# Peptides against a protein of PDB entry 3B8E: the designs that were tried, part 60

Target 1, 230 residues: chain A of PDB entry 3B8E
Amino acid sequence: PFLIFIIANIPLPLGTVTILCIDLGTDMVPAISLAYEQAESDIMKRQPRNPKTDKLVNEQLISMAYGQIGMIQALGGFFTYFVILAENGFLPIHLLGLRVNWDDRWINDVEDSYGQQWTYEQRKIVEFTCHTPFFVTIVVVQWADLVICKTRRNSVFQQGMKNKILIFGLFEETALAAFLSYCPGMGVALRMYPLKPTWWFCAFPYSLLIFVYDEVRKLIIRRRPGGWVE

## One batch from the design tools (peptide; aimed at target 1 K164 F171 A175)

Design b2_p27_8_s3 (made by RFdiffusion4, then SolubleMPNN; from b2_p27_8, 25 letters changed)
Fold by OpenDDE base, seed 2:
Structure b2_p27_8_s3 (fold): chain B 230 residues (1-230), chain A 27 residues (1-27)
Amino acid sequence: as target 1 above (230 residues)
Amino acid sequence: SLEEEARKRALELLKKALELIERALKE
């Protein structure tokens, strides 16, 4: 998120404190849950290869899993960010390069995509309005990502929801999201304004799309082992 | 300054809570 903020010069989609909450809070329990996940049946059935090559494969699998999860989560968050800003009159194309004027407290006439002028205070309100939904979107997307990451090749329907730690992690993340979204003082402390209940559902279509995409990907891998998609 | 202190305290509390959860999960 921070790299995209710098590269695209868009308004800050996620506050630094909220980023820390993600890094320290939301990622920890899922990471632990994945560590206790049962080995994939296809990995366990593989004949022991050279221990050196097998270790390298496992390290690559772990690094790719974490990298992909983070990327998908970021995409989900940015989707919600752009939706909220678009609803407030700022189309994605208009946000490119707007950061300099957006963050300047002395400019009180920043125009949106429809010619409406926004004061610095109004801009910061809408910016902070994005922080909570961005965080919640990450949590909702993570529900799907955690389920997806249980296996590389097997369908979720084949693996099932046997990991009790994973289930606990999902509830913990949801509880944390609810706490940060609705607890009094979070708007001041974390710049996370209370979330409208409707925004919980904003990420659901995206999570569903990711889930479907992953199932299709896994299906292709099962049908064409050793393909470039793997 | 007050807001920064509040943020720092909130982050510290969150970190402590997460550490407790991590310990509980490792047991």
Scores: peptide ipSAE 0.016, ipTM 0.295, DockQ to the pose 0.029
OpenDDE base, seeds 1, 3, 4, 5: peptide ipSAE 0.000, 0.008, 0.007, 0.013; ipTM 0.251, 0.257, 0.250, 0.298

Design b2_p27_8_s4 (made by RFdiffusion4, then SolubleMPNN; from b2_p27_8, 25 letters changed)
Fold by OpenDDE base, seed 1:
Structure b2_p27_8_s4 (fold): chain B 230 residues (1-230), chain A 27 residues (1-27)
Amino acid sequence: as target 1 above (230 residues)
Amino acid sequence: DLEKEAEERALELLKKALELIKEALEK
């Protein structure tokens, strides 16, 4: 998200505080939850022929999969960001290069895509209105990621949701998202304004996409053992 | 200034809460 912000020179889709909340709040409990998950039987039963090289290859494959999921998460967040800004009169194309004027406190006549002028305060309100949905989108997509991370080869439908710690992690992450989104003072303290409940559903297509992606990936792995998709 | 201080306090509280959750999960 931050890289796209720099490259595209768009208004900041995710504030520094919100980033910290993701890094510290949403990633930690999921990681702990996964530590309590039973090791995938097929990974653990495979004795590495060469412990150094085989471990490295597996780590690279896992890292690549996480990288892909992370990219889908970012896309989901940006989708939500662009939808909200578009509904407020800022089309995606208009946002390109707008950052400098957007962040300038002395410019109070920044025009949207429809010629409406926006004061600095109004722009910051809409920006901060995007931070919460972006954060929530990441959380909702992380639900899918957590479920997927239970196993790399088996379908979610085959493995099931047996890990109580994982379920707790999902609950805690959701509770944190709700707290940050709806607790009084978060708009001032964290620049996260209250989110309309409908915006939670904006992430669902991307969560579904991750599920479909992973199920297809796992299906390919099962049909073609030793393929490049592992 | 007050806003920045509030942000810092909120972050500290969040961090503490997360640490407590972590400790609770490790027990």
Scores: peptide ipSAE 0.015, ipTM 0.321, DockQ to the pose 0.030
OpenDDE base, seeds 2, 3, 4, 5: peptide ipSAE 0.013, 0.012, 0.014, 0.014; ipTM 0.314, 0.306, 0.315, 0.312

## One batch from the design tools (peptide; aimed at target 1 E172 A178)

Design b2_p28_1 (made by RFdiffusion4)
Pose (drawn by RFdiffusion4):
Structure b2_p28_1 (pose): chain A 230 residues (1-230), chain P 28 residues (1-28)
Amino acid sequence: as target 1 above (230 residues)
Amino acid sequence: SSVVISVVIVVSVVLVVLTVVTIVVHFL
């Protein structure tokens, strides 16, 4: 959101105060719950881990996330940001350009008249909007995320999806999102109500991508002992 | 552990209810 905000100088898809809603807020309970997760095998049948090699935060870890599911999770939220506008004057292939504030009216695009009070709006189909969706979009995929980061070798099936806390940590997250996106007014600090009709589900298309993917490879992993590249 | 799980379930239900109520109120 901040990166592409510079390369193609488009409107800020995600705000800073908006980022402190994934960390010390929404993803919180989910990860804590990840811990209550149980065994995945008879571990008391394997030499002790050699602290010289198999680190905790391996770098394959980074690959399988920071550059793989952080992306297909990236596109999903970096998609909803578009169709959050298209239904207001989004430039499907346009827009790529600054958007002053002291401008106050004077300019708009794609057949419109945006600015003052609609400048609080020219930055409201984004502020109290686009951001907040690019938010729910996050959590949206954090589901398939939270349900894939529940094993590194077993399918959600071979390991029943019964992590009481996590299952009942999901609503415990999703709810925070909405009870926050429709907060009777805590929209001042955060953003405004994203149209329950669609503004949510739009990110859900991608979550199904995440899931099946890591779900597949795990097979490639199991159907292949010392799986190749994966 | 059973208490914690019960608490989490209660909290999760409560949050769902509050969320639904908030959305319904918004639509009204």

Design b2_p28_1_s1 (made by RFdiffusion4, then SolubleMPNN; from b2_p28_1, 25 letters changed)
Fold by OpenDDE base, seed 3:
Structure b2_p28_1_s1 (fold): chain B 230 residues (1-230), chain A 28 residues (1-28)
Amino acid sequence: as target 1 above (230 residues)
Amino acid sequence: LEKLIEEAEKRALELLEKAKKLIEEALK
């Protein structure tokens, strides 16, 4: 998310508080759940593998998986961001380089793509309106990420949802998303305005895409053990 | 709290702008 914000010089799509909530709130419990599941799986896979080479391969695989998933998450969030701004009169092309004027409190006549003038306060309302849907999009995509990370090679359907900590993580993320989206005062305190329920569904195609991508990846790994996709 | 958040955001934005300049310089 930050890279596109930096490169394109667009209005801030995701607030610092929301980023902290993602990094500390939504990612912590999932990370713990995965750590426990890996520990449990490693206890079962007690064949003497060379711990240095297997850790390196595992760290590379985890890093690549997190990198790819993180990119898809970012794309989903930015899609939601651009849709909301377009609905409010700001086409994606018009947002390029707009940040300087957008964040200037003394400029109260920033024009949208249709020539409508926006005050600083109005612009900030629209910006903060993007924060909540972006956050929710990340949470919904993280559901798929958590489910796919549960298994390295086996389909999610083969191992089932036996990890109570993972299930708890999913509920915690969802509860946090609901709290931040709908609790009174969050618009003022966290710059997260209330979300229309319809925006929860906008992230589902991306979640499904990640799920399908990972299932296909796992299928390829199962059919070709030791392939480049590992 | 809002003021602290605004200050933190301002600092974060300044850091991001510095990072942007470094990336732009590295791409040149």
Scores: peptide ipSAE 0.015, ipTM 0.323, DockQ to the pose 0.016
OpenDDE base, seeds 1, 2, 4, 5: peptide ipSAE 0.000, 0.007, 0.016, 0.008; ipTM 0.253, 0.288, 0.309, 0.305; seeds 4, 5 fail the geometry check

Design b2_p28_1_s2 (made by RFdiffusion4, then SolubleMPNN; from b2_p28_1, 25 letters changed)
Fold by OpenDDE base, seed 2:
Structure b2_p28_1_s2 (fold): chain B 230 residues (1-230), chain A 28 residues (1-28)
Amino acid sequence: as target 1 above (230 residues)
Amino acid sequence: LEKLIEEAEKRALELLKKAKELIEEAER
């Protein structure tokens, strides 16, 4: 998110404090939950691998898979960001390079895509209105991510939802998202303004996409053991 | 508090710009 902000010079889609809340608040419990996940049934059935070469390859493949999932998460957040700004009159193409004028307190006549002038205060309100949905989008996408991370090869339907800690982590992330979104004072403290309930659903297509992506990936791994997708 | 957060964000952005410039200079 921050890299795109720098490269595209768009208004800040996600505040630094909100990013820290994601990194420290939402990812910690899920990461712990994964450490307590039951051993994957196929791991015990695997033939002995060459421990030197196969471990390195596996670590690289895992890193790549998580990197891909992370990109999908970011895309989900940016989608929500662009939708909100478009609804407020700022089309994506108009946002390119707009940051300089957007962040200037002395410019109170920044035009949107329709010629409407926006004061600095109005611009900051809409910016902060984007922070909360971006965060919520990440949480919703993480629901799918956490569920799929339970196994490397087996389908979620095969492994099941037996890890109570993971389930608790999902509820905790959701509760945190609700707290940050709706608790009074979060707009001032964290630059997260209250979110309309409808925006929770904006991330669902991306959550589903990640779920389908991982299930397809796992299916390919099962059908083609030793492939580059593993 | 809002002013402090905004100032912190501005400083962070400036630092990142500087870091990017340094990386680009090092790659030349």
Scores: peptide ipSAE 0.006, ipTM 0.222, DockQ to the pose 0.015
OpenDDE base, seeds 1, 3, 4, 5: peptide ipSAE 0.005, 0.000, 0.006, 0.000; ipTM 0.265, 0.235, 0.252, 0.227

Design b2_p28_1_s3 (made by RFdiffusion4, then SolubleMPNN; from b2_p28_1, 25 letters changed)
Fold by OpenDDE base, seed 4:
Structure b2_p28_1_s3 (fold): chain B 230 residues (1-230), chain A 28 residues (1-28)
Amino acid sequence: as target 1 above (230 residues)
Amino acid sequence: MEELIRKAEERALELLKKAEELIKKAEE
């Protein structure tokens, strides 16, 4: 999100506080839950990693984590961001390069895509209105991400959902997201304004996309062992 | 806390501007 914010010079889609809430609040418990996951049925049939040749973090893992899953996650967040801004009169094309004028406190006549002028205060309200839905979108996408991280090769349907700690983590991150979104005072304390319940569903297609994509990837790995997708 | 968050955001924006300037200088 931050790279696109810099490159496209768009208004800040995700605040620093919301990033901290993701990293410390919603990601930590699910990540710990993976330590309690049952081993894949074929893990003991695999040859041990060669510590001299096989990096713990290889290019394939980086490509999968950042290049594929991370990109889909970011796209989900940005989709929600652009929809909210479009509903408030700012079309995606108009947002390009707008950051400088958007963040200037002395400019109170920034025009939207329809010629309506926005004060600095009004713009910041819209910006902060985007932070909560973006955050919630990330949480919903993380549901799929957590589930796909359970296994490298086996389908989720083969592995099952036996890890009670993982299930608890999914509920905890969802409850935390709901708390941060709807608790009175969060708009002042965290600049997270209340979310329309309908915005929770904006992330579901992307969550499903991640899940389907990973299941297809795993299916390819099972059919063609030793391929570049591994 | 709001003031701390505001200061952190301002500092982050300043760092961003510096990074952009460095990128521009590296492209020249």
Scores: peptide ipSAE 0.007, ipTM 0.223, DockQ to the pose 0.015
OpenDDE base, seeds 1, 2, 3, 5: peptide ipSAE 0.005, 0.006, 0.005, 0.006; ipTM 0.205, 0.211, 0.233, 0.221

Design b2_p28_1_s4 (made by RFdiffusion4, then SolubleMPNN; from b2_p28_1, 25 letters changed)
Fold by OpenDDE base, seed 4:
Structure b2_p28_1_s4 (fold): chain B 230 residues (1-230), chain A 28 residues (1-28)
Amino acid sequence: as target 1 above (230 residues)
Amino acid sequence: MEELIEEAEKRARELLEKARKLIEEALK
């Protein structure tokens, strides 16, 4: 997400505090839960890896897991960001290169896509309004990510949801997201303003996309063992 | 706490700008 922010020179979609909340609050408990996941049913049936040819962590697995899933997560967050800014008069095309003027405290006449002038304070309110939905989008997308990460080859439907700690982690993550989104004072303390309940649903297509993508990937791996997708 | 958050955000922005310049230099 930061690479797109840098390349496009758009206003910051995700605050530093929000990033810390993701890393410490939403990722930690689910990550611990994966340590308690039952072994995949086919892991013990696989031939032992050749230590000379097969890296313990295949570069292909790293590329697919972190590259593709992370990209879909970022796209989900940016989608929500662009929709909120568009609803406030800033179309995505107008945001390109706007960051310099957006962050300047002395410029109080930044125009939106409709010619409305925005003060620095008004722009920051809109920016902070984007932080919470972006965070919530990441949380909702992480639901799918956690579910897919528990298996390498087997479908979620084949492996099942046996890890109670993982389920607890999903609920805890959701509860934290709700708390940060709706608790009074979070706008001041964390610059996370309350969001409309409808914004929770903006992430669901991306969560579904991740889930479908991973199931298709796993299906390909099952049909073509030893392929580049594994 | 707000000042610390603003400072952290400022530093993060500065780091991002440095990263941008490095990427731009690497692409030249």
Scores: peptide ipSAE 0.008, ipTM 0.241, DockQ to the pose 0.016
OpenDDE base, seeds 1, 2, 3, 5: peptide ipSAE 0.000, 0.007, 0.006, 0.006; ipTM 0.207, 0.225, 0.223, 0.244

Design b2_p28_2 (made by RFdiffusion4)
Pose (drawn by RFdiffusion4):
Structure b2_p28_2 (pose): chain A 230 residues (1-230), chain P 28 residues (1-28)
Amino acid sequence: as target 1 above (230 residues)
Amino acid sequence: SVFSYLYHFFFFIIFVISFIFVFYFLFS
């Protein structure tokens, strides 16, 4: 959100105060719950881990996330940001440009008249909007995320999805999102109500991508002992 | 505005229920 905000100088898809809603807020309970997760095999049947090699935060870990599911999760939220506008004057292939505030009216685009009070709005189909969706879009995928980061070898099937806390940590999250996106007014610090009709589901298309993917490879992992590149 | 309040209460209720379940499962 901040990165592409510079390369193609488009409107800020995600705010800073908006980021402190994934960490010390929404993703919180989910990950804590990840811990209550149980065994995945008979571990008391394997030499002790050599602390010289198999680190905790391996780098393959980074690959399988920071550059793989952080992306298909990236596109999903970096998509809803678009169609959050298209239904307001989004520039499918346009927009790529600054948007002053002291401008106050004077300019707009794609057949419109945006500015002053609609400048609080020229930055409201984004502020109290686009951001907040690019938010729910996050959590949206954090589902398939939270359900894939529940094993590194077994399918959600071979390992029943029964992490009581986590399952009942999901609503525990999703609800915080909506109870926060429709907060009777805590929209001052955060953003505004994103149209329940669609503004939510739009990110859900991608979550199904995440899931099946890591779900597949795990087979490639199992169907292949010392699985190749994966 | 009614739908926003309904959604607000609906998701709060879900949150409370899920919160109760979390602590119930921790103390079990």

Design b2_p28_2_s1 (made by RFdiffusion4, then SolubleMPNN; from b2_p28_2, 27 letters changed)
Fold by OpenDDE base, seed 5:
Structure b2_p28_2_s1 (fold): chain B 230 residues (1-230), chain A 28 residues (1-28)
Amino acid sequence: as target 1 above (230 residues)
Amino acid sequence: KKEREEIYNEALKKLEEARKEIEKALEE
């Protein structure tokens, strides 16, 4: 998100504190869950292979999978961001290059796509309104990520959701998202304004996309062991 | 089991570091 902010020169879609909350509350549990499940699956199903080479391969596979999922998560977050800004009069094309004027406290007449002038305070309210939905989108997408993290090779439909860490992660992420989105004072403390419940559903297509993506990936890995997708 | 413990301990360490960063960011 921060890289896109710099490259596209758009208003900041996600605050630093929110990023830290994602790292702490959402990314850690999947990582632990994945590490735990992979260790168990490798112990149970694989004949003793060279532990050094297998560890390296596993680390590479995990890093690639998380990288790809992270990209889909970012796309989902940015989609929500652009929808909210569009609803407030800022079309995506108009946001490109707008950051300099957007962040300038002395410019109180930044025009939206329809010629409406926005004060600095109004712009910041809209910006902060985007922080919560972006975070929530990431959390909802991470539900799928948590579910798929149970196994590297097997379908979720085959193993179910028996991992206690996985279940805990789902509830923890959801509770954190609800707390940050609706607790009084979060708008001031974290620059995350309250989110309408309808925005939780906006992320569901992306969650489904990640789920489908991972199932397809796993299917390909099962059919073509040692392929480039692994 | 040892690898799981190492991963868990590393994750806990990262969690503690992230908490410290959040606390620092909230103070700013």
Scores: peptide ipSAE 0.005, ipTM 0.233, DockQ to the pose 0.024
OpenDDE base, seeds 1, 2, 3, 4: peptide ipSAE 0.000, 0.000, 0.000, 0.000; ipTM 0.210, 0.186, 0.186, 0.200; seed 4 fails the geometry check

Design b2_p28_2_s2 (made by RFdiffusion4, then SolubleMPNN; from b2_p28_2, 27 letters changed)
Fold by OpenDDE base, seed 1:
Structure b2_p28_2_s2 (fold): chain B 230 residues (1-230), chain A 28 residues (1-28)
Amino acid sequence: as target 1 above (230 residues)
Amino acid sequence: EEERERIYREYKELLEKARKEIEKALKE
C-alpha cells in the first residue's frame, strides 16, 4: 500500500498508526494461532529427498504464495479506497498526482472530478474516512488467509476448523476491527472514522477470491506434485 | 431492517461527531 502511494502520488489510503494496529494488533494473535496449528499430515510424513534444496525451494514457493495473497489483499484495500473516494467525487484517474495539492493546507479549492471545490479539512475528512474501510478490508481478507494457511496441500474442507486458537484469533481480530471502527475518539486518535456496516461486505469478494485462489492452487498441487505452484 | 437502520443512525452520529472533532483539530 505504501509503495502504491509513493508511485501513484495519491492521497494516503492508510495511516501509519493504522498500519501499526494491523501489524501489532490484528496479525499477532492469528500468527500465534497458526503456530499452534497441527502440521499437515503430508508435511510430517514426507521425508525431504534433499533437505537443503527442497527446503529452499519450498520456502521460496511459500514466500511467493504469501506475496501473491498479500497483493490481492492490498488490491482489495485499494478497491475500497477508490470506491469511497469516487462516491465523494474523486475518480481514480483524478487522484493520480493529486497528493501534493491534497496535503497542502493552504489550498482550499482542490477540485474533484465534477468540479466541486474541497477545503483542506474536507479532504482530510474523506481521506481519513478511507482508513477504516481499508483496515476492515484487510481484516476480512485475513480471515481467508488464516483459514487457508492451516494447510499447504489439503483443502480447507478436508482439514476443517478444529483449532480453537485460530477461531479465537479470528474473533479477536474482528473485535479489534469493530473497536477501531466504532469506538468514539478513534477518528482523532487513529485517524479512523466510523465505518458504515455495509462496507464490511465490500471486502468479501476479495476474501472469497483469495479462498478460491488458494483452493485452486492446492488442487493444482495435488494433481501435479512437484510443480512450480507448490 | 430496523436494526440496520438503528446501526446506520448510530454510525452517522458517530461519524458526525468525529468529523467535528477533527475539523476543530485541523483549525488549530
Scores: peptide ipSAE 0.014, ipTM 0.374, DockQ to the pose 0.028
OpenDDE base, seeds 2, 3, 4, 5: peptide ipSAE 0.000, 0.000, 0.000, 0.000; ipTM 0.169, 0.199, 0.216, 0.183; seed 2 fails the geometry check

Design b2_p28_2_s3 (made by RFdiffusion4, then SolubleMPNN; from b2_p28_2, 27 letters changed)
Fold by OpenDDE base, seed 5:
Structure b2_p28_2_s3 (fold): chain B 230 residues (1-230), chain A 28 residues (1-28)
Amino acid sequence: as target 1 above (230 residues)
Amino acid sequence: DEEREKIYEEALKKLEEARKLIEKALKE
């Protein structure tokens, strides 16, 4: 989010506090859950490999896969961000390069795509309105990510949801998202305003996309063992 | 969904108060 913020010079879509909430509240439990995840059933069926070279290759391939998933997550978040800003009069094309004027508190007449003037306070309110939906979008997309991370080669349908810690992680991050989205005072404390419940569903296509992507990836891995897509 | 909507509506009132506080803070 910050990279796109800097490169595109758009208003900040995700605050630092929100990032911390993601890292500590949503990513930590999944990471722990993966550490205690049972080995895939097919791992023990594999022939002995060179532990040194295979470990390095595996780590690189996993990093690439998760990098791609992260890109899809970011796209989902930015989609929600642009929709909200568009609903408030700022079309995506108008946001490009607007950051300098947007963040200047002395400019109180920034025009939207329809010629309406926005004060600094109004702009910051709409910016903060985007924080919660962006966060929620990430959480919803992470549902799929958590599910797919349970296995590397096997389909989720084959391995199932047996890790109780992973399941707990899904509910925990969802509960946290709900708390941050609807608890009074979060707008002041965390710069995240309440989110309409309907916005939770806006991320579902991206969650599905990640799920499908990973299943296809795993299918390719099963058909082409040792491929670069692993 | 209905329960979440109720929570949202209850939060709207408090959001208005929060926005006022934020606006004040942004002016400082």
Scores: peptide ipSAE 0.015, ipTM 0.316, DockQ to the pose 0.070
OpenDDE base, seeds 1, 2, 3, 4: peptide ipSAE 0.007, 0.007, 0.000, 0.000; ipTM 0.220, 0.228, 0.217, 0.205; seed 3 fails the geometry check

Design b2_p28_2_s4 (made by RFdiffusion4, then SolubleMPNN; from b2_p28_2, 27 letters changed)
Fold by OpenDDE base, seed 1:
Structure b2_p28_2_s4 (fold): chain B 230 residues (1-230), chain A 28 residues (1-28)
Amino acid sequence: as target 1 above (230 residues)
Amino acid sequence: DEERKKIFEEALEKLKKAREEIKKALEE
């Protein structure tokens, strides 16, 4: 997300604090939950033919999967960001290169895509309004990520939600998202303004996409053991 | 199991530190 911010010179989609909340609040519990996950019986039953090479291959595959999922998460966050800004009169194309003027306190007449002038304060409010939805979007997408990461081969429908730690992680992420989104003072303290409940749903398509992607991947792995998707 | 426990403990420590940092940031 930060790289896109720099490259596109768009208004900051999420604050540093929000990033920290994502990294520390949402990623850590999932990582812990995965550590306690019962190894897929099928993966552990395969005696690694070569423990070193097979471990390396698995680590690479995991890294690639996480990279792809992370990219989808970022896309989901940016989608939510662009939707919010568009609803406030800033179309995505107009946001390109706008950062310099956006962050300038002395410019109080930044025009949106419809010619409406925005004061610095108004711009910052809308910017901070994007931080919370971006965070929430990441959390919602991470729900799918956590669920899919539970298994490499088995469908979520086959393995079920038996991991109590995973459930706890999902709850904690959701609770954190709700806290940051709706607790009084968070707008001032964390630059996270309250989120309309409807914005929670903006992430669902991406969560579904990740879920479908993973299920398809797993289906392919099941049908073609030893394929490149494994 | 020992490696998992170690990873878990390290993750918990990181989480605690992170929470403390967030708390400090909120108090600022």
Scores: peptide ipSAE 0.000, ipTM 0.213, DockQ to the pose 0.026
OpenDDE base, seeds 2, 3, 4, 5: peptide ipSAE 0.000, 0.000, 0.000, 0.000; ipTM 0.242, 0.238, 0.255, 0.223

Design b2_p28_3 (made by RFdiffusion4)
Pose (drawn by RFdiffusion4):
Structure b2_p28_3 (pose): chain A 230 residues (1-230), chain P 28 residues (1-28)
Amino acid sequence: as target 1 above (230 residues)
Amino acid sequence: SVTNVVVVVLVVFSLVLIVAIVVIVLSS
């Protein structure tokens, strides 16, 4: 959101105060819950891990996330940001440009008249909007995320999805999102109510992408002992 | 036991939030 905000100087898809809602807020309970996750095999049947090699935060870890599911999770939120506007004057292939504030009215685009008070709005279909969606879009995929980061070998099936806390940590998250996106007023610090009708589901298309993917490879992993590139 | 208490708490809390959201949505 901040990166592409510079390359193509488009409107800020995600705010800073808006980022401190994934860390010390929403994703919180989910990951804590990940811990309550149980065995995945008879571990008391394997030499001790050699602390010189198999680190905790491996780098393959980074690949299988920081550059793989952080992306297809990236596109999903970097999509909703668009159609959060298209239904207000989004430039499907336009917009790519600054948007002053002292401007106050004077300019708009794609057949419109945006600015002052609608400058609080020219930055409101984004502020109290686009951001907040690019937010629920996050959590949206954090589901398939939280349900894939529950094994590195077994399918959600071969390992029943019964991490009581996590399952009941999901609502525990999703609810925070909405009870936060429709906060009777805590929209001052955060953003405004994103139209329940669609503004949510729009990110859900991608979550299904995440899931099946890591779900597949795991088979490639199993169907192949010392699985090749994967 | 403790885990069951935690689950109950989370379930209750989540239901409260869901109800609150429903109320907010219907009030809107």

